# Ledger of designs, part 181: peptides against a protein of PDB entry 7AE7

Target 1, 321 residues: chain A of PDB entry 7AE7
Amino acid sequence: KVYKDLREFLEVLEQEGQLIRVKEEVNPEPDIAAAGRAAANLGKNQPAVFFEKIKGYKYSVVTNVHGSWQNHALMLGLDKNTSTKDQFYELNRRWDKFPVPPNVVKREAAPCKENVIDKDINLFEILPLYRINEQDGGFYISKASVVTADPEYPDDFNKLNVGTYRIQVKDRDRVGIQALAMHDIAVQLEKAEAENKPLPIAITIGNNPLVTFMASTPVGYNQNEYEFVGALQDGVPMDIVKSDLYDHLYVPAGSEVVLEGHIIPRVRTVEGPFGEFPGSYSGARLQCEVKIDRITHRTNPIFENLYLGIPWTEIDYLMAL

## One batch from the design tools (peptide; made by RFdiffusion4, then SolubleMPNN)

Design b2_p21_8_s4 (from b2_p21_8, 9 letters changed)
Fold by OpenDDE base, seed 1:
Structure b2_p21_8_s4 (fold): chain B 321 residues (1-321), chain A 21 residues (1-21)
Amino acid sequence: as target 1 above (321 residues)
Amino acid sequence: SKLEEILNAIKNAKPWPPLPR
C-alpha cells in the first residue's frame, strides 16, 4: 500500500489499532507530552496519539506516528507484524529502485494548497504549539520536512534537499532552525550567505510518512529525497507540487501545512534549550532564523510533531533504519 | 485499555511551570 498523505496513513494506523484518538479537550501542556510518554511506555505496540481538541487552539495534533515497529511496517505497506529483519530486507530491496522521479501535480490538485495565508501571518493560529519537554526554551516544530535548494544550481532537481531539522518558534512569523554543518541545508545556506542573499525555504508539516522518513535519512548532496520516497513506495512516484513563492522549490502535494519563507542571511539568534533526550538538553545555541512569508495548508490541518522521551521513541525508529 | 492508560497519564500529569519570560 502507498499513502498519498498523512491522513491516509493515520486511517490505516487507526484501522490496525496503532492509533489512539483522544476526543476530550486537552491542555497543550503537559497533556500532549504526558500522553506521548504513556504511549511510548505501552510496550511493543506503541500507538500514535491523535488529539482532536487542544485548549486554546483550533486544530489537531498527532504524535508518535513513527513510534513503533508496527507503525514502521505499516508505513512500508507491510503487515504490522512483519519482523524487523523482513522490514530491513524490504527497505533495502526497495532502496535499489532509486531513483523514482516524483509526479509534479498542478496547484489545483494539491491538497496543501486548499488555503493560503499571505498577510498577518501567525503560526499560533495554524499550529497548536506547545513545549515538547518541560524544560524546552520554547515551542518546537520537530518533525517538519524542510525543503531547500542549491542557490547556485536552483534548477538542478538532484540538489533539492528535504531534511528534518530542529525548529523553534521565535515569533508569529519567525522560526529558528538548527542547520548543522553536516547537513545539506548548511552547505546551501553558506552559498547564499556568501552573497548576502536569503535562502528560500519551505517547511512542510504533516506529510506522507515515507517523506518524513527520508527527510530524517541522510542521502548524497546530489540525491533527491523524493526520488527515494518513490523507491520506498516500491516504484510508485510520490506527488509533489511547486511552492507558491519559488519556482525551484517543490513540496509534498499532500502536506498538512507548508511554511514558505527565507533564511535571513548572516543573522543568528538564540535557540534552545531543547530536550532531545530525557535528562539531556542541548544547550542554547546561535542558530539561523527563518522569516515566514506565506502559508498554505489543508482545511483543518493536522500538526504532526515528535514525541521525545525515553528510548525507544519515534526518533529512534526513524534513525534505526 | 490503551486509551484509559493515556487518559490516566494526562489526568495525573504534573503541571509545568510557565516559560521564563
Scores: peptide ipSAE 0.646, ipTM 0.952, DockQ to the pose 0.691
Fold by OpenDDE base, seed 5:
Structure b2_p21_8_s4 (fold): chain B 321 residues (1-321), chain A 21 residues (1-21)
Amino acid sequence: as target 1 above (321 residues)
Amino acid sequence: SKLEEILNAIKNAKPWPPLPR
């Protein structure tokens, strides 16, 4: 089984008893975190939690999508009871198929392009934003696949980077992003800032689960994460589409929400604190700032966000491989 | 059920303090 988008994966999770649907209206805080913790405590088969109704918001939230070995097996299109050993074997077998180039689809064929917001941008109208942890300094987008390119080689598809970074919402149309020196995005940003130019960026939310997995998996600077997704799909190419603002940026065709914009050169603003681990908060730091210039989204977009709590958490499963 | 456990956790959740302004 190959998934084109998050929705196809959530359907399978629900069919397999690995997704709990909360139909009752919940408060963004503390209910989402409380539910996530409860799900994590249910034992070995931790389900995703889908919230249909969030008080004060129009759209839904899903958490803990990658929160178990069963969900990980299903992500690979395997039986949910596939052993960890067999999952690793299959992952390694498929890894050898790299590279599998993605299909570039037409704009009209990409679900992420169903709706466009190009003026009066307000992230709170599209995303049901909440604090993930009680002591967080703000709202975080913690499970986005962030797309950037090398500004010196913008047409080199092998240098297209898809990564996961800590993103704090700063304003209606601004986010802070943690671009550490060890990340490929930091190399690209350094090149842009040397010329005092903005770095083009696309922040994609609610993706094919293998895109999210690969965005959290370190690869070489000259290796494209989408080509690994195709490999992990056992040789089936994933679908990507050109961004609206930039010819050299490609996003997953099935993304629930795409935030297109730019990192403002040589600007740093206070970001944090964030609860990276239970009881451990990263201090406030000066981080990069992104201006959101355009949003594209699916009709009734689902906000996929990371569940953080007691181990084993979703992040542990994403990084365990 | 798993759903009941989740709903009970929501029901029993302690309110968080507001975001510092």
Scores: peptide ipSAE 0.660, ipTM 0.955, DockQ to the pose 0.692
Fold by OpenDDE base, seed 3:
Structure b2_p21_8_s4 (fold): chain B 321 residues (1-321), chain A 21 residues (1-21)
Amino acid sequence: as target 1 above (321 residues)
Amino acid sequence: SKLEEILNAIKNAKPWPPLPR
């Protein structure tokens, strides 16, 4: 089975008993974290947790989507009871199908384009933001697939990067992003900053689970993550759409939310602390700052975010293969 | 049930202090 978007995957998770739906209104804090921790501690078959109602917010949150080997099997369209060995075998078999070029759809065919916000940007109106851990210095978007390109080769699709980075909400229309030197985004940012130019960026939230997986999987600088998604879909291309602001950036057609903007050149602001692991907080650091200039989103967008707790948590499953 | 365990965890969660200003 291939999933077009997060919603199709969540439906399968629910059918397979791998998603728990919380229908009661919850407080963003501490309830989401408490529920995520509980889900992670259920032993085998850790479910996703879907919160329909969050106090003070309009939209829903889902966490722990990749939080188990069963969810990982289902992501690959396999039986949920597929062994880790067989999952790995199948993953490797499909990996060899690279490249599988994505299908570029028209704007009108992309669910992520259902709604547009281009003025008075307020992330809090679109995303039910919360602290993932009690000691976090702010609200984090921890499961975004961030799209950037090489500013010297913007039309080279092979240099289009889709990565996962720690993103702290800084203001209504600003986020801090951790672009480490080892990340492809850092190479691209360095080129932009050398010329004191903004780096175009699209931060995509709530994607096809294989997009999220590939965004968390290191690939070569000249390899496109979308072409791996197609490979991991056993040769079925994924659907992408051109961003609204940039002709050279493509986003998953089914993204729940797309934050389009730019990394401000040569600006660094305080980010953190963030609990990457329970009891291990990265100190406050100077990180890049993104200005959000446009939002596109599906109607009733689902905010997919990580639960970060004591291993094994969702992030560990995303990095385990 | 898994749901009951999650709901119990929510119910028993200690309130967090506000973000430091």
Scores: peptide ipSAE 0.652, ipTM 0.952, DockQ to the pose 0.696
Fold by OpenDDE base, seed 2:
Structure b2_p21_8_s4 (fold): chain B 321 residues (1-321), chain A 21 residues (1-21)
Amino acid sequence: as target 1 above (321 residues)
Amino acid sequence: SKLEEILNAIKNAKPWPPLPR
């Protein structure tokens, strides 16, 4: 089984009893975090939690999508009861199929292009934003697959980076992004900032679960995460589409939301605190700032976000593989 | 049920203080 998008995966999770649908209206705080904690504490078979109605928001939230070994097995198209050992074996077997180049689809064929916002951008209108932890200094987008390219080699597809970074919402059309020196985005940003140029960026939310997985998995600077997604799909290419603003950035065709913009060169703003680990808050730091210039999104977009409240959350599973 | 556990957690959650402005 291969998934084109988050929705196909959520359907399978629900069919397999690995997704709990909350139909009642919830408060964004503290209810989402409380539910995520409860889901993580259910022991074996931790489900995703899908919130249909968030008070004050139009759209839905899903959390804990990668929050169990069962969900990881299903992500690989395996039986949900596949052992961790067999999952690792299958991952390794499929990894050797790299590279599997993605299919570039036409704009008209990409669900992420169904709707466009190109003026009066307000992230709060498209994303049901909330604090993940009580002591967080703001609203975080914690499960985005962030697409950037090498500004010196923008047409080198092998240098196209898809990574997961901590993103704090700073304003209606601005986010802070944590680009650590060890991340490929930091290399690309350094090159752009050396010339005092913006770094083009696409922040993609709600993806094919293997895209999210690969975005959280370190790969070589000259390796494209999309080509690993195809490998992990056992040789089936994933679908990507050209970004609207940039010819050299490609996003998953099935993304729920795509925030297109740029990292402002040589600007740093206060970000945090954030509860990266249970009981551990990172201090406030100066981080990069992204201006959002365009949003594309699916109709009724689903905001996929991490739960980070207690050990053995989805982040622990994403890091364990 | 899993749903009941989640709903109970929501129901019993303590309100958070507002974001510092």
Scores: peptide ipSAE 0.643, ipTM 0.951, DockQ to the pose 0.732

## One batch from the design tools (peptide; made by RFdiffusion4, then SolubleMPNN)

Design b2_p22_1_s1 (from b2_p22_1, 6 letters changed)
Fold by OpenDDE base, seed 5:
Structure b2_p22_1_s1 (fold): chain B 321 residues (1-321), chain A 22 residues (1-22)
Amino acid sequence: as target 1 above (321 residues)
Amino acid sequence: SEFEKAIEERKEKLKKILEEVA
């Protein structure tokens, strides 16, 4: 099976008994994290947890989407009981199909374009934000696929980067982003900041699970993550659509939410702390700041966020191969 | 766009590779 979006994958997880639906209203804190930990205690076959109703918010949250080897097998369109070894061999076989270029779809055909917010932007109206860990310094978007391009070579598709970065919500229309020197985004930002120019950015939330997987997988600077997604779909291209603000940025057509904006040049603000691992917090640091200029989203968008409760965490499964 | 053109060129290249392996 190939998935166009998060929703098709969640349907399969539910059919396979790998999704728990919480229908009762929950408090954002501590109930989301507590329910995630409870689900993690069910053993090796940890399900995704879908929260239909969040107190004070309009929309839903899903966590632990990548939180088991069964979910990982299903992501690859395999039987949920496929061994880790066989999953690894299948991944390697499909990897050799790189590059599989994506399909560019029309704006009207892209579910991520169903709704637009271009004025009075408030992230709290579109995302049910909560503290992932009790001691976090704020609300985090921890499972976004962030799209940037090389400002010197904006039309070079090979240099289009799709990565996962730690993102703290700073204001209604501002987020902090951790762009470390080892990340491809840092190379692109350095070029923009050398000229004191903003770096265009699209922060995408709630994607095809293979997009999220590839965004967390290190690839070469001249390799495009979308072309690997097509390879991992066994040669089926993924669908992308042009961003609304930038001609050179393309986002997954099926994203639940797309935050379009720019990294403010030569500005650094306090970010953190964040519990990256259970019982381990990275300290507060000066990090880049993003201004959100436009939001596009699906009707009734699902906020996919990372589960960081008990090891093995989603990060362990995303980085295990 | 030059970007869309580059994607189309890659699709054509992939198609040729698949035809050679088939």
Scores: peptide ipSAE 0.172, ipTM 0.683, DockQ to the pose 0.011
Fold by OpenDDE base, seed 4:
Structure b2_p22_1_s1 (fold): chain B 321 residues (1-321), chain A 22 residues (1-22)
Amino acid sequence: as target 1 above (321 residues)
Amino acid sequence: SEFEKAIEERKEKLKKILEEVA
């Protein structure tokens, strides 16, 4: 099975008994993190947790989407009981199909374009933001697929990068992003900053689970993550759409929320602390700052966020490959 | 765009490969 978006995947997770739906209103803190920890403690069959109602917010949150080997099997369109060995074999078999180029769809055909916000941007109106850990220095968007291009070669499809980065919300229309030197985004940012130019960026939230997987998987600088998604879909192309602000950025057509903006050149602001592991906080660092200039989103957008808890969190499954 | 052309060229190349393997 191939998934067009997060919603199709969540439907399958629910049908397979790999999603818990919380229908009662919860407090964003501490209830979301507490329920995620409880789900992680259910042993080998860790379900996704879908919160329908969050106090003070209009929209829903889902966590732990990739939080088990069963969910990983289902992501690959396999039986949920497929062994880790067989999942790895199938992943490697499909990897050899690279490249599978995406389909570029029209704006009118892209669910991520259903609603537009281009003034008075407030991230808190669109995303039910919460602290993942009690001692976090702020609200994090921890499971976004971030799209950037090479500013020297903006039309080179091979250099279009889709990556996962730690993103702290700093204001209604500003986020901090951790761009490490080992990430392709750092190369692109260096080129932009050399000329004192903004780096165009699209931060995409709530994607096809294979997009999220590939955004978390290191690939070559001249390899496009969308072409790997098509390979992992066993040769079925994924759907992408042009961003609204930039002709050279393309986002997943099915994204729940797309934050379009730019990295401010040569600006660094304090980011963190963030609890990457229980009881261990990465120190505060000077990180890049993104101005959000436009939001597109699906009607009733689902905020997919990472669950961080006791060892064998969702990150551990995403990185165990 | 040059981007869209590159995608279409890759699609055509993939189609040819699939036709040769069938």
Scores: peptide ipSAE 0.087, ipTM 0.627, DockQ to the pose 0.010
Fold by OpenDDE base, seed 2:
Structure b2_p22_1_s1 (fold): chain B 321 residues (1-321), chain A 22 residues (1-22)
Amino acid sequence: as target 1 above (321 residues)
Amino acid sequence: SEFEKAIEERKEKLKKILEEVA
């Protein structure tokens, strides 16, 4: 089975008994993190946790989407009881189908374009933000697929990067992003900053689970993550759509939320601390700052966020293969 | 766009490869 978006995957997770719905209103803190920990304690069959109602927020949250081998098997369209070994073999078999180029869909056909916010931007109105860890220095968007291009070669599809980065919410329309020197985004940012130019960026939230998987998987600088998604879909192309602000940035057509903006050149602001692992906090650092200029989102957008609980964490499953 | 053309060229290339292997 191939999934067009997060919603189709969540439906399958629910049908397979790999999603728990919390229908009662919860507090953002500590209830979301506590429920994630409780789900992690269910052993090997850790379900996704879907929070329908969050006090003070309009929209829902889902966590632990990739948080088990069963969820990983279902992501690949396999039986949920497929062994880790067989999942690995199937992943490798599909990897050899690279490249499978995506379909570019029209704006009117893309669910991520159902709603637009281009003034008075407030991230807190769209995303049910919460602290993942009690000692976090703020609210994090920890499971976004971030789209950037090479500013010297913006029309080179091979250099279009889709990556996962630590993102702290700094203000209603500002986020800090951790662009490490080893990441493709850092190469692209260096080129933009050399000319004192903004780097265009699209931060996409709530994607097809294979997009999130590939955004967390290092690939070559001249390889496009969307073409690997098509390979992992056993040769079925994924759907992408042009961003609203930039002709050369393309986002998953089914994204729940798309934050379009730019990295401010040569500006660094304090980010952190963040609990990357239970009991392990990274110190505060100077990181890049993004201004959000436009938001597009699906009606009733689902905020997909990472569960950072006791090992095995969701990140361990995303990186284990 | 030049970008969309590049995607379409890749699709055609992939199609040819699949036809050669089938």
Scores: peptide ipSAE 0.045, ipTM 0.525, DockQ to the pose 0.011; fails the geometry check
Fold by OpenDDE base, seed 1:
Structure b2_p22_1_s1 (fold): chain B 321 residues (1-321), chain A 22 residues (1-22)
Amino acid sequence: as target 1 above (321 residues)
Amino acid sequence: SEFEKAIEERKEKLKKILEEVA
């Protein structure tokens, strides 16, 4: 089975008993994080947790989407009880199909374009933000697929990067992003900053689970993550759409939320701390800052965010294979 | 179904945990 978006995957998770739906209103803190920990304590069959109502917010949250081997099997369109060995075998078999180029769809055909916010941007109106860990220095977007390109080769589709980075919300229209030197985004940012230019960016939230998987998987600088998604879909292309602000950036057509903007050149602000593991906090660091200039989103967008609890965490499953 | 029962049991466990932390 191939998924067009997060919603199709969540439907399958629910059908397979790998999704818990919480219909009662919850507090963003501590209830979301507590429920994630609770889901981890349910044993090896860790479900996703979908919060329909969050106090003070309009929209929903889903966590722990990749949080089990069952969910990982379902992501690959396999039986939920497929062994880790067989999942690995199938992943490798499909990997050899690279490259499978994506389909570029028209703007009108892309669900991520259903709604537009181009003025008075407030992330808190679109995303039910919460502290993932009690000691976090702020609100984090931890499961976004971030799209950037090489500023020297903006038309080279092979250099289009889709990666996962730690993102702290700084203001209603600003986020800090952790671009480590080993990340392709850091190379691209260095080139932009050398010329004192902004780096165009699209932060995409709530994607096809294979997009999220590939955004968390290191690939070559001249390899496009979308072409691996097509390979992992067993040769079925994924759908992408041109960003609204930039001709050279393409986002998943089915994204729940797309934050379009730019990394401000040669600006660094304090980011963190963030609890990457229980009891382990990455200290405060100077990180780059993104100005959000435009938001597109699906009607009733789902905020997919990372569960960080006792191992195995979603990160462990995203990187285990 | 056994499946529906298992889901409801999970929901009840989750509710109980949420109540304990509220």
Scores: peptide ipSAE 0.000, ipTM 0.288, DockQ to the pose 0.020

